# Designs tried in a protein design run: peptides against a protein of PDB entry 6PSE. Part 59

Target 1, 78 residues: chain A of PDB entry 6PSE
Amino acid sequence: PSEEEEYARLVMEAQPEWLRAEVKRLSHELAETTREKIQAAEYGLAVLEEKHQLKLQFEELEVDYEAIRSEMEQLKEA

## One batch from the design tools (peptide; made by RFdiffusion4, then SolubleMPNN)

Design b2_p16_4_s4 (from b2_p16_4, 5 letters changed)
Fold by OpenDDE base, seed 4:
Structure b2_p16_4_s4 (fold): chain B 78 residues (1-78), chain C 78 residues (1-78), chain A 16 residues (1-16)
Amino acid sequence: as target 1 above (78 residues)
Amino acid sequence: as target 1 above (78 residues)
Amino acid sequence: MSDEERRAFFEAILAE
């Protein structure tokens, strides 16, 4: 049997004391996993924002660079 | 009583049928939340890599820009 | 947090 099937049998055959302990365990793990999920989402959003700001700076620098490059090219052609 | 205290009482007073249903519910929610956490981490790593690549491109452009700027400044001073 | 710390956090999640 799969671990899932074995666990399902354990739950079906379990006494109330075990079931209460399992509810407590699962509740704790769910709470921790939820906090980690939220934290991961927050970090991801922060990185997205930082990347966006960097992209804006990059685009500004590209404009400035192309202006100077164009001026330099015009000087070479003249 | 807090929702947590009320829930704790419910678990203590619950019959095995309710407890088994609750274990199933919590197991399902934990599995879903775990998948979402993993997905959030995968997305976070992807964005970090994208930001890193953009930063490298930005730094390369800064070097190129400063080179042209310096050359242009030298031409103005001469 | 630094990007390295964020990376470590994400990698820790994926290593579970």
Scores: peptide ipSAE 0.703, ipTM 0.881, DockQ to the pose 0.953
Fold by OpenDDE base, seed 1:
Structure b2_p16_4_s4 (fold): chain B 78 residues (1-78), chain C 78 residues (1-78), chain A 16 residues (1-16)
Amino acid sequence: as target 1 above (78 residues)
Amino acid sequence: as target 1 above (78 residues)
Amino acid sequence: MSDEERRAFFEAILAE
């Protein structure tokens, strides 16, 4: 039997005291996991924003670079 | 009473059938939340890598830009 | 947080 099937059987045969304890345990784990999920999402969004700002700076520098490159090329061709 | 206190009372007074259903519900929610947490972490790492690669490209372009800028300045001063 | 701290956090989640 899988662990899932064994757990399902345990729940089915469990006394109220065990079931109450299990509800408490699962509620705690769910709360912790939820906090971690939220924090992970927040960090991900922060990095996305930082990446976006960096991309804008990069694109600006590319424009400036091409301007100077073009000017330099013109001077060399003259 | 807080919702937490009311829920705690509900669990304490609940019949086994309700408790088993609650264990099932919480187990399902925990599994879903865990998958979402993992997914968020995977996305976060991917974005960090993308940001890092972009930063390297940006720094390379800065070096190239400063080289051309310096050469151009020297030509103007001559 | 630094990128290194964020990385460590994500990796800790994935190591569970």
Scores: peptide ipSAE 0.703, ipTM 0.881, DockQ to the pose 0.950
Fold by OpenDDE base, seed 2:
Structure b2_p16_4_s4 (fold): chain B 78 residues (1-78), chain C 78 residues (1-78), chain A 16 residues (1-16)
Amino acid sequence: as target 1 above (78 residues)
Amino acid sequence: as target 1 above (78 residues)
Amino acid sequence: MSDEERRAFFEAILAE
């Protein structure tokens, strides 16, 4: 039997005291996992924003670079 | 009473059938939340890498820009 | 948090 099948059997045959303890355990783990999920999402959003700001700066620099490059090229052709 | 206190009382007074259903519900939610947590972490790592690559490109462009800017400045001073 | 701290956090989740 798989661990999942064994666990399912345990739950099915369990006494109320064990079941109450298991509800408490699972509730605790769910709360912790939920906090970690939220934290991960918040960090991901922060990095996305930072990446976006960096992209804007990069695009501005590209414009400035192309302007100077073009001016320099024109001077070399004269 | 708080919702938490009411829930705690419900668990304490619950029949085995309700407790088994609650274990199943919580197990399902924990599994889903765990998958979402993992996915959030994977996305976070991907964005970090993308940001890092963009930063490298930005730094390379800054070097090239400063080189041309300096050359142009020297030509204007001559 | 720094990018390194964020990375460590994500990697810790994936190492579970």
Scores: peptide ipSAE 0.703, ipTM 0.881, DockQ to the pose 0.952
Fold by OpenDDE base, seed 5:
Structure b2_p16_4_s4 (fold): chain B 78 residues (1-78), chain C 78 residues (1-78), chain A 16 residues (1-16)
Amino acid sequence: as target 1 above (78 residues)
Amino acid sequence: as target 1 above (78 residues)
Amino acid sequence: MSDEERRAFFEAILAE
């Protein structure tokens, strides 16, 4: 028997007092897990924004670098 | 009465059949929320890695840019 | 929060 089948049997044979306790336990775990999920999403979004800003700065620096590189190359070819 | 107090009363007055259905519902929601939490963490780590690699590339370009800038400045000062 | 703290948080989730 799988753990899932054993758990299903436990729920089916359980007294109301156990079932109420299990509802309370699952509600608590769901609340905690939901909070952690939301926090993970918030952190992921923050990192994504920071990466985007860094990408813009990188692209700006590439433009400036290519400008100087091109000027330097022209001076060497002259 | 708060929604929490109303829910607590519902659980306390519920028949075993309702309680078993509620355990099943909460177990399903917990499983889904747990999967979503894990997925959010995996995506967060991926974005962190991408940001880190971009930062290293940016720092390398800054070094190259400063080298050319310094050479160009020396040529202008000479 | 630092990237290291964020990483630790994500890794803690995946270690559960």
Scores: peptide ipSAE 0.701, ipTM 0.880, DockQ to the pose 0.953

Design b2_p16_5_s1 (from b2_p16_5, 10 letters changed)
Fold by OpenDDE base, seed 1:
Structure b2_p16_5_s1 (fold): chain B 78 residues (1-78), chain C 78 residues (1-78), chain A 16 residues (1-16)
Amino acid sequence: as target 1 above (78 residues)
Amino acid sequence: as target 1 above (78 residues)
Amino acid sequence: SAREEQEARLREIAAE
């Protein structure tokens, strides 16, 4: 039997004291996992904002680079 | 009483059938929340990699820009 | 896009 099937059997045959303890354990793990999920989402959004700002700076530098490159090319061809 | 205290009393006074259903509910929510946490983490890592590649491209362009700027400045000062 | 949908999901999660 799979671990999932064995766990399901344990829950079915468990006494109320074990079931109450399991509810408490699962509630605690759910609260912790929920906090970790939110933190992961907040971190992802922060990195996304940093990437966006970097992209704007890159595009600005690209415009400045093409301006100087074009001016230099004109001076060489004249 | 707080909702937490009321929930704790409900768990203490609940029948085994309710407790088994609550274990099943919490297990399902924990599995879903865990999957969402992993997805959020994977997305954050993907964005981080994209930001890193963009930063490398930006630094390469900055080197090329400074080379042309310096050459242009030398031509103007000569 | 798929990325915009993922970003929207992250904003939803972060708002919880």
Scores: peptide ipSAE 0.395, ipTM 0.861, DockQ to the pose 0.973
Fold by OpenDDE base, seed 5:
Structure b2_p16_5_s1 (fold): chain B 78 residues (1-78), chain C 78 residues (1-78), chain A 16 residues (1-16)
Amino acid sequence: as target 1 above (78 residues)
Amino acid sequence: as target 1 above (78 residues)
Amino acid sequence: SAREEQEARLREIAAE
């Protein structure tokens, strides 16, 4: 039997005291996992914002670069 | 009483059938939340990699820009 | 750094 099947059997055969303890355990794990999920999401958002700012800087530099490149090209053609 | 206290009382007074159902519910929610947590982490890492690549491109452009800027400056000074 | 620690945690989570 899979671990899942064994766990299911355990739950079915368990006494109320064990079940209450299991509810408590699962509730705690759910709370912790939820917090970790939120933290991971917040980090991802922060990095996304940093990436966005960097992209804006990059685009600005591209414009400046093309301006100088064009000026240089015109000087060479003259 | 807080919702937490009320829930605790409910668990203490609950019949085995309710407790088994609650274990099942919590197990399901934990599994879903765990998956979401992992997904959030994966997304964060992906964005981080994208940011890194963008930074490399930006640094390359900075080098090119400074080269042209310097050349232009030298021409103007001559 | 704090950022490096966060990244390490993300890698750990993603590896689960």
Scores: peptide ipSAE 0.387, ipTM 0.861, DockQ to the pose 0.973
Fold by OpenDDE base, seed 2:
Structure b2_p16_5_s1 (fold): chain B 78 residues (1-78), chain C 78 residues (1-78), chain A 16 residues (1-16)
Amino acid sequence: as target 1 above (78 residues)
Amino acid sequence: as target 1 above (78 residues)
Amino acid sequence: SAREEQEARLREIAAE
């Protein structure tokens, strides 16, 4: 049998004391995993914001670059 | 009493059938939350890579910009 | 750094 099937059987045959302990265990793991998920999400959002700021800076520099390039080109044509 | 205390009491007084159902519920939620956690982590890493690529492009443009700016400045000084 | 630790943790999680 698969581990999942074995676990299912264990749960089915378990005494209340074991079940209560399992509820406690799972609740704890769920809380921890949830916290980690939130932390990961928060980090992702922070990086996304940083990327956005960088993109704005990049676009500003592109504008400045094209302005100078155009001016330079005009001077060369004269 | 706090919700946590009430829940704890519920678990303590619960019948096996309820406890088994709760184990099933928590197991399901844990699996889903774990998946979401992993997904959040993967997303964060992807955004980080995108930011890195953008940074490289930005730095390249900065070099090009400074080159043209310097050339333009030299021409103006002449 | 704190950021490096966060990244390392994300990599660990993503590898699960």
Scores: peptide ipSAE 0.386, ipTM 0.861, DockQ to the pose 0.971
Fold by OpenDDE base, seed 4:
Structure b2_p16_5_s1 (fold): chain B 78 residues (1-78), chain C 78 residues (1-78), chain A 16 residues (1-16)
Amino acid sequence: as target 1 above (78 residues)
Amino acid sequence: as target 1 above (78 residues)
Amino acid sequence: SAREEQEARLREIAAE
């Protein structure tokens, strides 16, 4: 049997005391996992914002670089 | 009483049938939240890698820009 | 740093 099937059987055959403890355990794990999910999402958004700001800086530098490159090319061809 | 205290009382007074249903509910929510947490982490890491690659490109462009700027400045001063 | 710790935690989570 799969671990899931074994766990399902355990739940079906469990005494109320075990079930209450399991509800408490699962509630705790759910709260922790939810917190970690939110933290991961917040980090991802922060990095996304940093990447966006870096992209803006990169695009500005590209414009400046192409301006100088074009001027230099024109001077060499003249 | 807080919702947490009310829930704790509900769990303590609940019948086995309710407890089994609650274990199933919490197990399902935990599985979903775990998947979402992992997906959020994977996304954050992907954005971080993209940011890192962009930073490398930016630094390379800065080097190229300074080289052309310096050459242009030298030509103007000569 | 805090960011390095966050990154390490994300790698740990993503490896689950």
Scores: peptide ipSAE 0.393, ipTM 0.862, DockQ to the pose 0.975

Design b2_p16_5_s2 (from b2_p16_5, 9 letters changed)
Fold by OpenDDE base, seed 3:
Structure b2_p16_5_s2 (fold): chain B 78 residues (1-78), chain C 78 residues (1-78), chain A 16 residues (1-16)
Amino acid sequence: as target 1 above (78 residues)
Amino acid sequence: as target 1 above (78 residues)
Amino acid sequence: EEEKKKEEELRKIAAE
């Protein structure tokens, strides 16, 4: 039998005391996992914002660079 | 009583049939939440990598920009 | 440094 089938059998044959303990365990793990999920999402959002700001700065620098490059090219061609 | 205290009392007074159903419910939610946590973490890491690459490109452009700016400044001062 | 810290946390989360 698979681990899942064995676990299902254990749950089916378990006494109330074990079942209550298992509910407590699973509730705790769910709470922690939920917190970690939220934390991961928040960090991801923060990085996205930082990346966005960096992208804007990069695009501004590209504009400035092309302006100077063009001016320099015009001076060299004259 | 808080929702947590009410839930704890429910678990303590529940029959085996309810407890087995609750174990099943929590197991399912934990599995889904775990999957979502992993997805959020993987996405966050991907964004970090993208930001890092953009930062490198930005720094390269800054070097090129300062080189042209300096050359232009020297030409204007002469 | 903060990004590295976040990366470390995300890696921890991803590893379960």
Scores: peptide ipSAE 0.443, ipTM 0.865, DockQ to the pose 0.678
Fold by OpenDDE base, seed 4:
Structure b2_p16_5_s2 (fold): chain B 78 residues (1-78), chain C 78 residues (1-78), chain A 16 residues (1-16)
Amino acid sequence: as target 1 above (78 residues)
Amino acid sequence: as target 1 above (78 residues)
Amino acid sequence: EEEKKKEEELRKIAAE
């Protein structure tokens, strides 16, 4: 049997005391996992913002670089 | 009573049928929340990698820019 | 476009 099927049988045959403990365990894990999910999402959003800011800086530098490069190229061609 | 205290009382007084249903519900929610957590983490990692690549490109451009800037400055000073 | 999609999904996940 799959692990899922074995767990399902365990739940079906379990006594109330075990079931209450399992509800408590699952509730705790759900709360923890929910917190971790939110944290992961918030972190991802923060990195997106940082990436966006870096992209803006990069684009500004590209403009400045192309200006100087073009000036240098013109000097070489003249 | 807090919502948590009320829920705790519900679990304590619940019949086995309710407890089994609650275990099933919590297991399902935990599985979904876990999937979402993993998805968020994967997205965050992807953005981090993209940001890292952009940073490398930015640093390379900075080096090139400073090289040209320095050359131009030297020409002006000479 | 893909970045925007990822952002939307992250926002959705962050909102619980």
Scores: peptide ipSAE 0.474, ipTM 0.867, DockQ to the pose 0.735
Fold by OpenDDE base, seed 5:
Structure b2_p16_5_s2 (fold): chain B 78 residues (1-78), chain C 78 residues (1-78), chain A 16 residues (1-16)
Amino acid sequence: as target 1 above (78 residues)
Amino acid sequence: as target 1 above (78 residues)
Amino acid sequence: EEEKKKEEELRKIAAE
């Protein structure tokens, strides 16, 4: 039997007191897991923004680099 | 009364059939929420890795830029 | 864009 099947059996055969305790446990875990997923998502979004800013800086540096490279090439070819 | 207090009362006064259904509902929601949490974490990690690679590329370009800048400065000052 | 798709999913998850 799978763990899921065994758990289902426990729920089916459980007394009301156990069931109430299980509802409480699951409610708590759901609340905590919900908080954690939101935090994970917010963190991911923050990193995306940081990556975007870094990309913009990189592109600016590329422009500056090409400008100097072009000037240097002109000096060397003249 | 708060929603939490009202829910607690419902659980306390509920019949076993309702309690079993509530355990099933909460278990399902917990499973889905857990999946979403993991997905968010995985996406965040992927973005972190991409950001890291971009940072390395940026630092390499900075080195190349400074090399050309220095050469250009030497040529202009000579 | 894969990044945009991931961002949309993250926003969706963050919104509960």
Scores: peptide ipSAE 0.471, ipTM 0.866, DockQ to the pose 0.729
Fold by OpenDDE base, seed 1:
Structure b2_p16_5_s2 (fold): chain B 78 residues (1-78), chain C 78 residues (1-78), chain A 16 residues (1-16)
Amino acid sequence: as target 1 above (78 residues)
Amino acid sequence: as target 1 above (78 residues)
Amino acid sequence: EEEKKKEEELRKIAAE
């Protein structure tokens, strides 16, 4: 039998005291996992913002670079 | 009473049938929340990698820009 | 666009 099937059987045959303990355990794990989920999402959003700022800086530098490159090309062609 | 206290009381007074259903519910929510946590983490990692690549490109452009800037400055000073 | 999609998903996850 699979672990899932064994667990299901355990739940079906369990006494109320075990079931209450299991509810408590699962509630705790759910709370922790929820917190971790939120933290992961928030971190991802922060990195996205950082990437966005970097992209803006990069694009600005590209503009400046092309300006100088063009000027240099003109000087060399003269 | 707080919602938490009310829930705790419910769990204490619940019949086995309710408790089994609650275990099932919590297990399902935990599984879904876990999946979402993993998804968020994976997205965060992907964005980090993209940011890293962008930073490398930015730094390369900075080097090229400074090279041209320096050359331009020398030409103008001559 | 894919980035926007990821952002939306992250926002959704963060909002529970």
Scores: peptide ipSAE 0.471, ipTM 0.866, DockQ to the pose 0.696

Design b2_p16_5_s4 (from b2_p16_5, 9 letters changed)
Fold by OpenDDE base, seed 3:
Structure b2_p16_5_s4 (fold): chain B 78 residues (1-78), chain C 78 residues (1-78), chain A 16 residues (1-16)
Amino acid sequence: as target 1 above (78 residues)
Amino acid sequence: as target 1 above (78 residues)
Amino acid sequence: AEEREIEERLREIAAE
């Protein structure tokens, strides 16, 4: 039998005391996993914002670079 | 009583059939929450990689910009 | 944009 089938049989044949303990265990794991999920999402959002700011800075630098490049090219051709 | 205290009392007074159903419900929610956590982590990692590549491009452009800026400054002062 | 889609999904996930 698969581990899932064995677990299902354990749940089916378990006494109320074991079932209550299992509910408590699963509730705890769910709470922890939920917290981790939220933290992961919040971190991802923070990185997105950082990337956005970096992109803006990059685009500004590109404009400045092209301005100087163009001026230099004009000076070299004159 | 808090919702948590009320829930705890329900679990304590519940019949085995309800407890088995609750184990199944919590297992399902845990699985879904786990998938969402993994998805959030994967998205965050992808954004981090994109930000890293952008940062490398930005640093390369800064080097090129400073080279041209320096050359321009030398030409203007000569 | 893919970035906005990711942002929206992350916000949904973060909202529990």
Scores: peptide ipSAE 0.501, ipTM 0.867, DockQ to the pose 0.716
Fold by OpenDDE base, seed 5:
Structure b2_p16_5_s4 (fold): chain B 78 residues (1-78), chain C 78 residues (1-78), chain A 16 residues (1-16)
Amino acid sequence: as target 1 above (78 residues)
Amino acid sequence: as target 1 above (78 residues)
Amino acid sequence: AEEREIEERLREIAAE
C-alpha cells in the first residue's frame, strides 16, 4: 500500500482525540507553509526587479560603449 | 471571541465524521500550498540564475568599455 | 514574455 493509502486508513480508524490532534497539526503546517509560499514569491519578485534594473544599466552601458566605439572608429579612419 | 477561538471550539465539539472531513480538507490545502511554495522557489532560483548571467555580461562589457575609454584617453592626451 | 509570465504567477502566489 502507498503511504497515502496507509494514511487514509489511519484517519478512518482514528479516535476523535487523534483526529482533533491531526486537525491542529495540519492547521499549523498549513499556516507555516502559506507564510513560506508568500515569502518565496515575494523574494522572486524582488529578484525580478533587480534583474530589470541591471538590464537597464546594461543597455545604458551598451549605448555609451557604442558611442565611444564610433568616435574611435572615426578617429582611426581620419 | 477571535476566529481562532471559535474554530478551536468547533473542533472540540465536532463529531468524528466532521473531523475526518476536516483532516481531508486541510491535507488537500496543504498539498496545494506546498506545490505553490515549491513553484515560487523554483521561479526565484531561475531568475537568480538569469540575473547572475546578466551580471557577468555587464562586467565583461565594463571591461571592454574601460579598455576603449583608456585607449581614447591616451589618444587625446598625446 | 516568459519573464512576465513568471512575474504574474509569482504575484498570484504572493496574494495567497
Scores: peptide ipSAE 0.496, ipTM 0.866, DockQ to the pose 0.723
Fold by OpenDDE base, seed 1:
Structure b2_p16_5_s4 (fold): chain B 78 residues (1-78), chain C 78 residues (1-78), chain A 16 residues (1-16)
Amino acid sequence: as target 1 above (78 residues)
Amino acid sequence: as target 1 above (78 residues)
Amino acid sequence: AEEREIEERLREIAAE
């Protein structure tokens, strides 16, 4: 039998005391996992913003670079 | 009374049928929340990698830019 | 476009 099936049988045959303890355990794990989920999402959003700012800076530098490159090329051709 | 205290009383006074249903509910929510946490973490990692690559490209361009800028400055001073 | 979709999804997750 799968672990899932075994767990399901345990829940079905469990006494109220065990069930109450399991509710408490699951509630705790859910709370922790929820906090971790939110933290991960917030972190991802922060990194996205940082990447966006970096991209803007990169594009600005590309423009400046091409301007100087073009000027330099013209001077060398003359 | 707080919602937490009310919920705690409900769990304490609940019949086995309700408790089994609650275990099932919490298990489902935990599974969903866990999947979302993992997804968020994976997205965050992907964005970090992209940002890192972009940073490397940016730094390379900065070096190239400064080289041309310096050469141009020397030519103008001569 | 893909980045925007990811951002939207992350916002949804962060909002629980």
Scores: peptide ipSAE 0.495, ipTM 0.866, DockQ to the pose 0.698
Fold by OpenDDE base, seed 4:
Structure b2_p16_5_s4 (fold): chain B 78 residues (1-78), chain C 78 residues (1-78), chain A 16 residues (1-16)
Amino acid sequence: as target 1 above (78 residues)
Amino acid sequence: as target 1 above (78 residues)
Amino acid sequence: AEEREIEERLREIAAE
């Protein structure tokens, strides 16, 4: 049987004391996992914002670079 | 009482049928939350990698820009 | 477009 099927059988055959303990365990894990989920999402959003800011800076530098490059190229061609 | 205290009392007073249902509910929510956590982490990692690549490109452009800027400045000073 | 989709999904996840 799969682990899922074995776990399902365990739950079906379990005594109330085990079930209460399992509810407590699962509640704790759910709370922790929920926190981690939110943190991961918030982190991803922060990185997106940082990437966006970096992109803006990069595009600004590209403009400045092309201006100087063009000027230098014109001097070489003259 | 807090919601947590009320829930704790509910679990303590619950019948096995309710407890089994609650284990099933919590297991399902945990599985879904875990999937979302992983998805968020994967997205965050992807964005981090993109930001890192952009940072490398930016730093390369900065080097190139400073080289041209310096050359141009030297020409003006000469 | 892909970035916006990711952003939207992350916002949804962060909102619980």
Scores: peptide ipSAE 0.496, ipTM 0.867, DockQ to the pose 0.723

